# Designs tried in a protein design run: peptides against a protein of PDB entry 5KEZ. Part 44

Target 1, 320 residues: chain A of PDB entry 5KEZ
Amino acid sequence: NVAIYNPFRPWWERYQPVSYKLCTRSGNEDEFRNMVTRCNNVGVRIYVDAVINHMCGNAVSAGTSSTCGSYFNPGSRDFPAVPYSGWDFNDGKCKTGSGDIENYNDATQVRDCRLTGLLDLALEKDYVRSKIAEYMNHLIDIGVAGFRLDASKHMWPGDIKAILDKLHNLNSNWFPAGSKPFIYQEVIDLGGEPIKSSDYFGNGRVTEFKYGAKLGTVIRKWNGEKMSYLKNWGEGWGFVPSDRALVFVDNHDNQRGHGAGGASILTFWDARLYKMAVGFMLAHPYGFTRVMSSYRWPRQFQNGNDVNDWVGPPNNNGVI

## One batch from the design tools (peptide; made by RFdiffusion4, then SolubleMPNN)

Design b1_p12_1_s4 (from b1_p12_1 with T2A E7S N12A)
Fold by OpenDDE base, seed 3:
Structure b1_p12_1_s4 (fold): chain B 320 residues (1-320), chain A 12 residues (1-12)
Amino acid sequence: as target 1 above (320 residues)
Amino acid sequence: SAVISGSYRQPA
């Protein structure tokens, strides 16, 4: 991915890929392979956060400022390490003036335009699908158990399906023969927008952001909410079917004070309430659970916004 | 409470 130095190596640089090389702030491919092997050998499975909707931001300077040193040129849509070029992006499909998503009530914009400037891949093209599948299959062959599909809301479900149909079975050294990768898709659906979580049920599980949002209000006793109201927690609260739900109290985005759930989201900053929420989640049978492991950062609020919400995990000069 | 769509994906 792009190496960003202003601000200094933010967490979100990981979501701006310039190649599919397994070479990042966390280590190189050999180290990753070693980690996957060691984890699998003790029954710990690895699920990769796959960033396949887009490449890096359109305004990033061309050059070799990347975690693996690969050259890239966002201006010309040139990512030779893949390789991608201009015809592999949705620039011609997006009809907004900026090239970015401007109206989230327009499903076509949400899918075909750039997410906050991130160059949007043309996932309708078999070439693009194949390059992504090759990346994911490489990971499968290494021994990962599945994937979180980042920014799934911004990809057409059919394009995702086409990619998934190209995937190998899991590595039989650790998984039963014929095992399929576990797939869950990040879809932010709190209602009010045309894109729905149910659009993605056919591809695998989806993130249920209503879970953390609503649980936060209950635990915080907002709006007169009571714990006793959790008697029909899950589908009874309007959440997606349990067998399609990936649930969590917070994620890396909404723990930073904005995004899906807003201020209701419980985080480690409110330790007691957070433990209550996480404990409840783990005890309740609804959905597939995910527990967040995060870190403290020097929050500085200016006009209600944390100006340091970019801060990544503890690191040694940018290297984790 | 605020209900906001989107994530913290940032342009460089």
Scores: peptide ipSAE 0.066, ipTM 0.816, DockQ to the pose 0.362
Fold by OpenDDE base, seed 4:
Order: C-alpha cells, then structure tokens, then sequence
Structure b1_p12_1_s4 (fold): chain B 320 residues (1-320), chain A 12 residues (1-12)
C-alpha cells in the first residue's frame, strides 16, 4: 500500500493498495506465512481484510512511496506491480462530475464511482477479477481461513461472486479437504439507501451495523430504550438472518466518532458500557461475533471531529 | 432514516 508520511503512517494507508504484494508495515510475506502457520497449528485461524474494490487515492503522488517500494502512478492509473492500467478502472463508467460518489441514494454511483477519491477498479472485467482472485488464492494457499471483503457495498454483488467462484479450497494441511474460505462482506446498511445487505447474502456473511448502533442506544439508555427490549434481539429487531450476520460493537471506522451508528457506538473509551455491550454480544447467540482490539490515541476534537483520527496502532517508527 | 455514508477512507 501507499506509505503516507503526512500525517505519519496513518491507519488508513492500509486501505490504499498499490499492489497485492504481502509486504506492509506488519512485515513481509515470509513473516506472514510464518505467522499463519504458527496460528493454524494451535487452532487460531486468520481472516484477511481484503481491499479489492479500489487502489490508492487519485491524489496520491506517483512514485515508489509504498510499503514494498513498488512504483505506482494514480494519475495515469498505472499500477505495474499488479499490473493495472487505465483500462482497469471505472473512470469512464462513473458519470459524476467529480468522479467520486456524490449521492449514496444512487446505487450506480456507489458502485461505479470513487469512494472518497479511491481509484475504483473495473470489477466487471475478467482480467481484474482474475488478478484479485490470484491475490486471494495466494493467501488461501498460505493457509488463511477466509476474508473480510472491504468496501463490499461499493462492489456489485455479481462481481464479487465472480471473484469468489475463482477461489481455491482451503489448504488441506489445516482444513478438511474441500473446505471453502469463510467470507464476510463489509456492507453498511442502516436503512434509507438503495443498497441492501441482502444483496450480498449469496456471497457470504455481511456486517450488521445495526447491531452496534442499536445496542449502543440500549446500553446508553437513550430514547427510553430498555434492556428488556433485547428479548427478541437479532432478527426480531430487523437485523439480517443470524446465519448471514457478522456482529460487532464497534469497528475501526465508527470507533472514531463518525460513520454508521454515530454517537451511539460504544467503544473502549467508555469502558464500563463497552464491557457490558461486548459481554452481551458474546453471550447472545445471534450472528457471528467479532471482538475489537484497539488502542488509545491522543484524541483532539474540533467541531465534533477528532483531528487525530488518523493515528494508527502503536508502532516502532512506523513498523507494527 | 437519514442517509448514511458507505465507508470512511482517506484519499491521501
């Protein structure tokens, strides 16, 4: 991914890929392979956050400022380490003036235009699908158990399916022969927009952002909410089917005070309430649970926004 | 309900 130095190595640089090389702030491919092996050997499975909707931001300077030194040129859509070129992006398909998503009530914009300037891959192309599948298959062959598909809301479900159909079975050294990768898709659906979580059920589980948002209001006792109302928690609250849901109290995005759920989202900053929420989540059978492991950073709020929300996890001069 | 932004990523 791109290496950003202003601000200094923010967390979000990870979501701006320039190649599919396993060479990042966390280590190189050999180190990753070693980690996966050691984890698998003790029954801990690895699920990779796969960024396949886009490459880096259109405004990032061309050059070799990347975690593995690969050259890239956002201006010309040149990512030779893949390789991708201008033919592999949706620039011509997106009809907005800016090239970015401008209206989230337009499903076509949401999927064909750039997410906050991130160069949008043409996932309709078999070439692009195959390059992504190659990346994911490499990880599968290393021994990962599955994937979180980043920004799935911004990809057509059929394109995702086409990629998934190219995937290998899991590594038989650790998984039963014929096992398929565990897939969960990041889709923010709190209602009110045309893209629905149910659009993605055919590909795997989806993130249920209503879970953390609603649980936050209940635990906070907002709007007269009571714990007793949780008696029919899950589908009874309008959430997706349990077998399609990945649930969580917070994630890295909404932990930073914006996005899906808003101020209702509980985080480690509110330790007591957070522990209550996480405890409830783990005790309740609805959905597949995900527990957040985060860190403190020097929050500074200006006009309701944390100007330091870019700060990444504890690191040694940028290396995690 | 109000429209909710899809994701939060930084362009640069």
Amino acid sequence: as target 1 above (320 residues)
Amino acid sequence: SAVISGSYRQPA
Scores: peptide ipSAE 0.061, ipTM 0.804, DockQ to the pose 0.348
Fold by OpenDDE base, seed 2:
Structure b1_p12_1_s4 (fold): chain B 320 residues (1-320), chain A 12 residues (1-12)
Amino acid sequence: as target 1 above (320 residues)
Amino acid sequence: SAVISGSYRQPA
């Protein structure tokens, strides 16, 4: 991914790829392979956050300022380490003036235009699908158990399916022969927009963002909500079917204050309420649960926004 | 909006 130095190595640089090389601030490919092996040998399975909707931001300077030293040029859509060129992006398909998503009520914009300036890959092309599948299959062959698909809302479900259909069975050194990778898709659906979580059920599980949002209001006792109302928690509250749901109290985005779920989201900053919410989630039989492991950072609010929401995990001069 | 419907990923 790109190496950003202003601000200094923010968390979000990880979501701006310039290659599919397993070479990041966390280590190189050999170190990753070693970690996967050690984890699998003690029954801990690895799921990779796969960034396959886009490459880096369109405004990032060209050069070799990346975690593995690969050259890239966003201006010319040149990513030779893949390789991708101008033919592999949706620039000509997106019809907004800016090239970015401008209207989230337009499903075509949401999927064909750039998410906050991130260069949008043409996932309809078999070439692009194959390059992504090669990346994911490399990880499968190393021994990962599955994937979180980042920004799935911004990809056509059929394009995702086409990629998934190219995937290998899991590594038989640790998994039963014929095992398929576990897939869960990040789809933000709180209602009111055209793209629905149900559009993606055919590909695997989906993130249920209503879960953390609604649980937050109940635990906070907002709007007269009571814990006793959680008796029919799950489908009874209008959530997706349990066998399609991945549930969580917070994630790295909405932990930073104004993402999906708004102010209702509970985080470690409110320790007592957060423990109540996480404890309830783990005890109640709905969905596949995900628990957050995060860190404190020096928050500085200006006009209601944390100007330090870019701060990444604890590191030693950029090395994690 | 991108804040509500998307992530905090930034272009630069």
Scores: peptide ipSAE 0.065, ipTM 0.819, DockQ to the pose 0.478
Fold by OpenDDE base, seed 1:
Structure b1_p12_1_s4 (fold): chain B 320 residues (1-320), chain A 12 residues (1-12)
Amino acid sequence: as target 1 above (320 residues)
Amino acid sequence: SAVISGSYRQPA
């Protein structure tokens, strides 16, 4: 991914790829293989956060400022480490003045325009699908069990399906022959917009962002809500079917006050309430549960916003 | 309440 130095190596640089090389501040490919093997040998499975909707920001300077040293040129859409060129992006499909998503009530903008300036891949092209599949298959062959598909809301479900159809079975050294990768898709659907979580059910599970948002309000006793109202928690609250839901109290986005949920989201900063919410989630039989493991950073609020919400995870790698 | 449509990402 791109190496951002202002601010200094933020968490979100990891979501701006310039290649599919396994070479980041988290480690190199050999180290990753080692981890996957060690985890699989004790029954711990690995699911990769796969960023396949886009490459890096359109405004990033061309050069080799990346975690694996690969050259890239956002201005010309040149990513030779893949390789991608200008033919592999949706620049010609997006009809907004800025080239970015401007109206989330327009599904075509949401899927064909740039997410906050991130160069949008033309996933309708078989070439692009194949390059992504090759990346994911490499991970499958290493021994991962599945994937979180980042920014799935911004990809056409059919394009995702086309990629998934190219995937290998899981590595038979650790998984039964014929096993398929576990897929869950990040889709933010709180209602009121044309893109729905149900559009993606055919590809795998979907993140249920209503879960953390609503649970937060209940635990906080906002709007007169009570724990007793959770008796029909799950589908009874209008959430997606349990067998399609991946649920969580918080994620890295809304932990920082952004993304779906707003101020209702409970985090480790509110330790007691957070433990209550996580405990409830683990005890209640709805959805596939995900528990957050995060870190503290020096929060600095200005006008109600943490100006240090960019701070990345602790890292002692001073080279990459 | 207002619907938040996207994840928090910063352009580089």
Scores: peptide ipSAE 0.065, ipTM 0.808, DockQ to the pose 0.382; fails the geometry check

Design b1_p12_2_s1 (from b1_p12_2, 5 letters changed)
Fold by OpenDDE base, seed 5:
Structure b1_p12_2_s1 (fold): chain B 320 residues (1-320), chain A 12 residues (1-12)
Amino acid sequence: as target 1 above (320 residues)
Amino acid sequence: SSYSDYRDWYAP
């Protein structure tokens, strides 16, 4: 991914890929392979956060300022380490003046335009699908158990399916022969927009962002909500079917206080309430549960917003 | 714009 130095190595640089090389601040490919092996050997499975909707931001300077030193040129859409070129992006397909998503009530914009400047891959192209599948298959062959698909809301479900159809079975050294990768898709659906979580049920599980948002409201006792109302928690609250839901109290985005779910989201900053929420989540049978493991950072609020919400994991001069 | 800006979004 791109190496951003202003601010200094933010967490979100990880979501601006310039190649599919397993070479980041977290380590190199050999180290990753060793980690996956060690985890698998003790029954811990690895799921990769796969960023396949886009490459890096359009405004990032060209050069070799990346975690693995790969050259890239956002201006010309040149990512030779893949390789991608201008033919592999949706620039001509997006009809907005800026090239970015301007209206989230326009599903076509949401899927064909750039997510906050991130160069949008033309996932309709078999070439692009194949390059992504190659990346994911490499991970599968290493021994990962599945994937979180980042920014799935911004990809056409059919394009995702086309990629998934190219995937190998899981590594038989650790998984039963014929096992398929576990897929869960990040789709932010809190209602009011045309893209729905149900659009993606055919590809795997989806994130249920209503879960954390509503649970936070209840535990915070906002709007007269009571814990007793959780008796029909799950589908009874209008959530997606349990077998399609991946649930969580918070994630890395909304943990920063202004993401999907807003201020209702409980985090480790509210330790007591957070423990209650996580405990409830783990005890309740609804959905596939995900527990957040994060870190503290020096929050600095200005006009109600944390200006340091960019801060990444603890590091030594950029090295994790 | 940055990636984090996408996540600046409150639930209805």
Scores: peptide ipSAE 0.042, ipTM 0.759, DockQ to the pose 0.304; fails the geometry check
Fold by OpenDDE base, seed 2:
Structure b1_p12_2_s1 (fold): chain B 320 residues (1-320), chain A 12 residues (1-12)
Amino acid sequence: as target 1 above (320 residues)
Amino acid sequence: SSYSDYRDWYAP
């Protein structure tokens, strides 16, 4: 991915890829292989956050300022480490003046235009699908158990399916022969927009963002909500079917006050209430559960916004 | 702009 220095190595630089090389601030491919092997050998499975909707931001300077030193040129859409060129992006397909998503009520913009300036891959092309599949298959062959698909809302479900159809079975050294990768898709659906979580059920599980948002409201006792109302928690509250849901109290985005849930989201900053919410989630039989492990950072609020929401994991001058 | 900016729930 790109190396961002202003601010200094933010967490979100991880979501601006310039190649599919397994070479980041976390380590190189050999170290990753070693970690996957060690984890699998003790029954801990690895699920990769796969960024496949886009490459880096269109405004990033060309050069070799990346975690693996690969050259890239956003201006010319040149990513030779893949390789991608201008033919592999949706610049000509997006109809907005800016090239970015301007209206989230227009599903075609949401899928075909750039997400906050991130160069949008033409996932309709078999070439692009194959390059992504090769990346994911390499991970599968190493021994990962599945994937979180980042920004799934911004990809056509059919394109995702086409990629998934190219995937190998899991590595038989650790998984039963014929096992398929576990897939869950990040889709932010709180209602009110044309793209729905149900559009993606055919590809795997989806994130249920209503879960954390509503649970936070209840635990905080907002709007007269009571714990007793959680008796029919799950589908009874309008959530997606349990077998399609991946549930969580918070994630890295809404922990920083962004995305789905707003101020209702409970985090480790409110330790007592957070433990209650997480405990309830783990005890209640709905969805596939995900528990957040995070870190403190020096929050600085200006006009209600944390200006340090970019801060990544603890590090020593960029070294994690 | 940053990656997380698009996730503003309160944005139209």
Scores: peptide ipSAE 0.041, ipTM 0.769, DockQ to the pose 0.291
Fold by OpenDDE base, seed 1:
Structure b1_p12_2_s1 (fold): chain B 320 residues (1-320), chain A 12 residues (1-12)
Amino acid sequence: as target 1 above (320 residues)
Amino acid sequence: SSYSDYRDWYAP
């Protein structure tokens, strides 16, 4: 991915790829392979956060400032390490003046325009689909069990399906023959927008962001909410079907206070309430559960906003 | 803009 130095190596640089090389601040490919093997050998499965909607930001300077040293040029849409060129992006499809998503009530913009300047891949092209599939298949062959598909809301469900259809079965050294990768898709659907979580049910599970948002309000006792109201927690609260839901109390985005769910989201900063929420989630039989493991950072609030919400995980390998 | 700016879209 792109190496961002201002601010200094933020968490979100990991979501700005310039290649599909397994070479980041988290480690190199050999180290990753070793981890996957060790984990699989004790029954711990690995699911990769796959960033396949886009490449890096359009405003990033060209050069070799990346975690694996690969050259890239956002201005010319040149990513030779893949390779991608200007023909592999949706620049010509997006009709907004800025080239970015400007109106989330326009599903076409949401899927064909740039997410906050991130160069939007033309996933309708078989070439692009194949390059992504090759990346994911390499991971499958290493021994991963599945994927979180980042920014799925910004990809056409049919394009995702086309990519998934190219995927190998899981590695038979650890999984039963014919096993398919576990897929869950990040779709932020809190209602009120044209793109719905149900659009993606055919591809796998979907993140249910209403879960953490509503649970937070209940446990915080906001607006007269009571724990007794959780009797029909799940579909009874308007959430997606249990067998399509990936649920969580918080994620890396909304843990920083301004993601989907807003201020209601409980985090480790609210230790007691957070433990209650996580405990409830694990005890209640709705959806596939995900527990967050995070880190502290030096929060600095200015006008109600944490100006240090960019701080990435602890890392001492300054070379990469 | 940054990647995290998108997440602010849903902030109350």
Scores: peptide ipSAE 0.034, ipTM 0.748, DockQ to the pose 0.336
Fold by OpenDDE base, seed 3:
Structure b1_p12_2_s1 (fold): chain B 320 residues (1-320), chain A 12 residues (1-12)
Amino acid sequence: as target 1 above (320 residues)
Amino acid sequence: SSYSDYRDWYAP
């Protein structure tokens, strides 16, 4: 991915890929393979956060400022390490003046335009699908158990399916023969927008952001909410079917006040309430549970916003 | 704005 130095190596640089090489702040491919092997050998499975909707931001300077040293040129849409070129992006498909998503009530913009400047891959093209599948299959062959698909809301479900249909079975060294990768898709759907979580049910589970948002209000006793109201928690609260839901109290985005959930989201900053929420989540049968493991950073609020929300995990000069 | 700001904002 792009190496960002202003601010200094933020967490979100990981979501600006310039190649599918497994060399990042976390280590190189050999180290990753070693980690996957060690984890699998003790029954811990690895699920990769796959960034396949886009490449890096359009305004990033061309060069070799990347975690693996690969050259890239956002201006010309040149990512030779893949390789991608201008033919592999949706620049011509997006009809907005800026090239970015301007209206989230327009599903076509949400899928075909750039997410805040992130170069949008043309996932309708078999070439692009194949490159992504090759990346994911490489990971599968290494021994990962599945994937979180980042920014799934911004990809056409059919394109995702086409990619998934190219995937190998899981590595039989650790998984039963014929096992398929576990897929969950990040889709932010709290209602009111044209893109629905149900659009993605056919590809795998989806993130249920209503879970953390609503649970936060209940635990915080906002709006007269009571714990007793959780008696019909899950589908009874309008959430997606349990067998399609991946649930969580917080994630890396809404932990920082961004994304879905707003101020209701409980985090480790409110330790007591957070433990209550996480405990409830783990005890309740609804959905597939995900527990956040995070870190403290020097929060500094200005005008209601944490100006240090970019801060990544503890590191040594950018290397974890 | 940075990457972290691109996400949809939703109130409880």
Scores: peptide ipSAE 0.035, ipTM 0.746, DockQ to the pose 0.248

Design b1_p12_2_s2 (from b1_p12_2, 5 letters changed)
Fold by OpenDDE base, seed 1:
Structure b1_p12_2_s2 (fold): chain B 320 residues (1-320), chain A 12 residues (1-12)
Amino acid sequence: as target 1 above (320 residues)
Amino acid sequence: SSYSDGRDWYAP
C-alpha cells in the first residue's frame, strides 16, 4: 500500500493499495504464510480484509513511496505491479464534476465514483475481476478461510458475484474438499439510502451496523431504553436475517467516534459498558459474532473530534 | 455520508 507520512503512517494507509503483494507493515508473505499455517493447525481460521474496490488516492504523489517499494502513478492510473492502467478505472463512467461521490442517494455515484478520492476500479471488466480473483486465490491457496470485502457498498453486487465465481475451493490440507470461502461484506446500511444490505445477500453475509448502534443506545440507557426491550433483539428490531448478519459492538472505524452509530457506539474506552455489550452479543443467538481486539492511542479532542484518530496500531516495522 | 482520513464515514 501507499506509505503516508503526514500524518505518520496512519492506520488507513492500509486501505490504499498500490499492489496485491503481501508485503506491508504487518509483515511479508513468508511471515503471513507461517501465521496462517500455525493458526490452521490449531483450528483457528483466518479471514482477510480484502480491499478490492479501489486503489490509492488520486492525489497521492507518484513514485515508490509504498510498502515493498512498488512504483505507482495515481495521476495516470498506472499501477504496474498489478498491472492496472487508465483502462481499468471508472473515471469515464462517473458523471460527477469532482469525480468523487457527491450524493449518496444516487446509487450509481456510490458505486461508480471515487470514495474520498480513492481511484475506483472498473469491476465490470473481466480483466480487473481476474486480477482481483488471482490475488484472493493466492490467499486461499495459502490457507485462508474467507474474506471481509471492504467497501462492498461501493461495488455492484453482480461484480462481486463475478469475482467470487472465480474463486478456488479452500485448501484441502485444512478444509474438507469442496469447501467454499466464508464471505462477509462491509455495507453500511442504517436506512435512508437507496443501497440496501439485502442487495448483497446473494454474495454472503453482510455487516449489520444497526446492531452496535442500537445496542449502545440500550446499554447506555439513552432515550429511556431498557434491557427488557431486547427480548426480540435481531429481526424484531429491523435487522437483517440472522443467517445473513455479521454483528459486532464496534469496529475500527466507528470506534473512533465517527460513522455508523456515532456516539452510541461502545468501545474499550467504556470498559464496563463495553463488557456488558460484548457479553450480551455472545450470549444472544443472532447473527455471526465478531469480537474486536484493538489498542489505545493518545486521543486528543478538539471541538468534540479526536484529532489523533489516525494513529495506527503498535508497530516495529516502521521502515517498511 | 461524510469523509475523514480518506475513509467513508456514515454521518450520524
Scores: peptide ipSAE 0.035, ipTM 0.755, DockQ to the pose 0.225
Fold by OpenDDE base, seed 4:
Structure b1_p12_2_s2 (fold): chain B 320 residues (1-320), chain A 12 residues (1-12)
Amino acid sequence: as target 1 above (320 residues)
Amino acid sequence: SSYSDGRDWYAP
């Protein structure tokens, strides 16, 4: 991915890929392979956060400032380490003046235009699908158990399916023969927009952002909500079917005041309430649970926003 | 954020 130095190595640089090389702030491919092996050997499975909707931001300077030194040129859509070129992006499909998503009530914009300037891959193209599948298959062959698909809301479900249909079975050294990768898709659906979580059920589980938002409201005792109302927690609250839901109290985005949920989202900053929420989540059978492992950073609020929300996990001069 | 996802991928 792109190496950002201003601010210094933010967490979000990870989500600006320039190649599919397993060479990042966390280590190289050999180290990753070693970790996966060691984890699998003790029954710990690895799920990769796969960034396949886009490459890096359109405004990033061309060059070799990347975690593996690969050259890239956002301006010309040149990512030779893949390789991708201008033919592999949705520049021609996006009809907005800026090239970015401007109206989230326009599903076509949401899928075909750039998310916050991130170069949007043309996932309709078999070439692009295949390059992504190759990346994911390499990970599968290493021994990962599945994937979180980043920014799934911004990909056409059919394109995702086309990629998933190209995936290998899981590595039989650790998984039963014929096992398929576990897929969960990041889709922000709080209602009111045309793109629905249900659009993605065919591909795997989806993130249920209503879960953390509503649970936070209840535990915070907002809007007259009571704990007793949690009796029909899950589908009874309008959430997606349990077998399609991945649930969580917070994630890295809304922990920083971004994304879905707003101020209702509970985080480790509110330790007692957070523990209550996480405890409830783990005790309740609804959905597939995900527990956040985070860290503290020096928050500095200006105009209601943390100007240090970019700060990544503890590191050694940028190396995690 | 003006975006539904609310993510800021750039330095403020």
Scores: peptide ipSAE 0.042, ipTM 0.781, DockQ to the pose 0.138
Fold by OpenDDE base, seed 3:
Structure b1_p12_2_s2 (fold): chain B 320 residues (1-320), chain A 12 residues (1-12)
Amino acid sequence: as target 1 above (320 residues)
Amino acid sequence: SSYSDGRDWYAP
């Protein structure tokens, strides 16, 4: 991914890929392979956060400022380490003036335009699908158990399916023969927008962001909410079917106060309430559970916004 | 932020 130095190595640089090389601030491919092997050998499975909707931001300077030193040029859509070129992006398909998503009530914009400037891959192209599949298959062959598909609401479900149909079975050294990768898709659906979580049920599980949002409201006792109201928690609260739900109290985005629950989201900053929420989640049978492991950062609120919401995990000069 | 949902939702 791109190496961003202003601000200094933010967490979100990981979501701006310039190649599919397993070479990042966390380590190289050999180290990753070693970690996967060690984890699998003790029954801990690895699920990769796969960033396949886009490449890096359109405004990032061309050059070799990337975690593996690969050259890239956002301006010309040149990512030779893949390789991608201008033919592999949705620039001509997006009809907004800025090239970015301008209206989230327009499903076509949400899927064909750039998410906050991130160069949007043309996932309708078999070439692009194949490059992504090759990346994911390499990970599968290493021994990962599945994937979180980042920014899934920004991809057409059919394009995702086409990629998934190219995937290998899991590595038989650790998984039963014929096992398929576990797939869950990040879809922010709190209602009110045309893109629905149900659009993606055919590809795998989906994130249920209503879970953390509503649970936070209840535990905070907002709007007269009571714990006793959780008696029909899950589908009874209008959430997606349990067998399609990936649930969590918070994630890296909404932990920082952005969308998908806002102020209702409980985080480690409110330790007691957070423990209650996580404990409840783990005890309740609804959905597939995910527990967040995060870190403290020097929050500085200005006009209600944390100006340090970019801060990544503790690191040594950018190396984790 | 540079990477977040484009929607602001801060209240139930």
Scores: peptide ipSAE 0.032, ipTM 0.743, DockQ to the pose 0.193
Fold by OpenDDE base, seed 5:
Structure b1_p12_2_s2 (fold): chain B 320 residues (1-320), chain A 12 residues (1-12)
Amino acid sequence: as target 1 above (320 residues)
Amino acid sequence: SSYSDGRDWYAP
């Protein structure tokens, strides 16, 4: 991914890929392989956060300022380490003036335009699908158990399916023969927008962002909500079917104070309530649970926004 | 949108 130095190595640089090389601040491919092996050997499975909707930001300077030193040029859509070129992006499909998503009520715009400037891959192209599948298959062959598909809302479900159909079975050294990768898709569906979580059920599980948002409201006792109302928690609250749900109290995005639940989201900053929420989540049978492990950072609120929400995990001069 | 924000998340 791109190496951003202003601000200094923010967490979100990880979500701006310039290649599919397994070479980041967290380590190189050999180290990753070693970790996966060691984890698998003790029954701990690895699920990769796969950033496949986009490459890096449009405005990032060209060069070799990346975690693995790969050259890239956002301006010309040149990512030779893949390789991608201008033919592999949705610039021509996006009809907004900015090239970015401007209206989330326009599904085509949400999927064909850039997410906050992130160069949007043309996932309709078999070439692009294949490059992504190659990346994911390499991980599968290493021994990962599945994937979180980042920004799935911004990808056409059929394109995702096309990619998934190219995936190998899991590594039989650790998984039963014929096992398929576990897929869960990040789809922010809180209602009111045309793109629905159900659009993605055919590809795997989806993130149920209503879970954390509503649970936060209940535990905070907002709007007269009571814990007793959780008796029919899950489908009874209008959530996706349990077997399609990936549930969580917070994630790295919404713990930063806005979006996908807003202020209702419980985080480690509210330790007592957070523990209650996590405890409830783990005790309740609805959905596949994900527990957040995060870190503290020096929050600085200006006009209601944390100007330091970019701060990444603890590191040694940029090295995690 | 800002390129200093690697993600776009919005309040309900």
Scores: peptide ipSAE 0.035, ipTM 0.754, DockQ to the pose 0.417

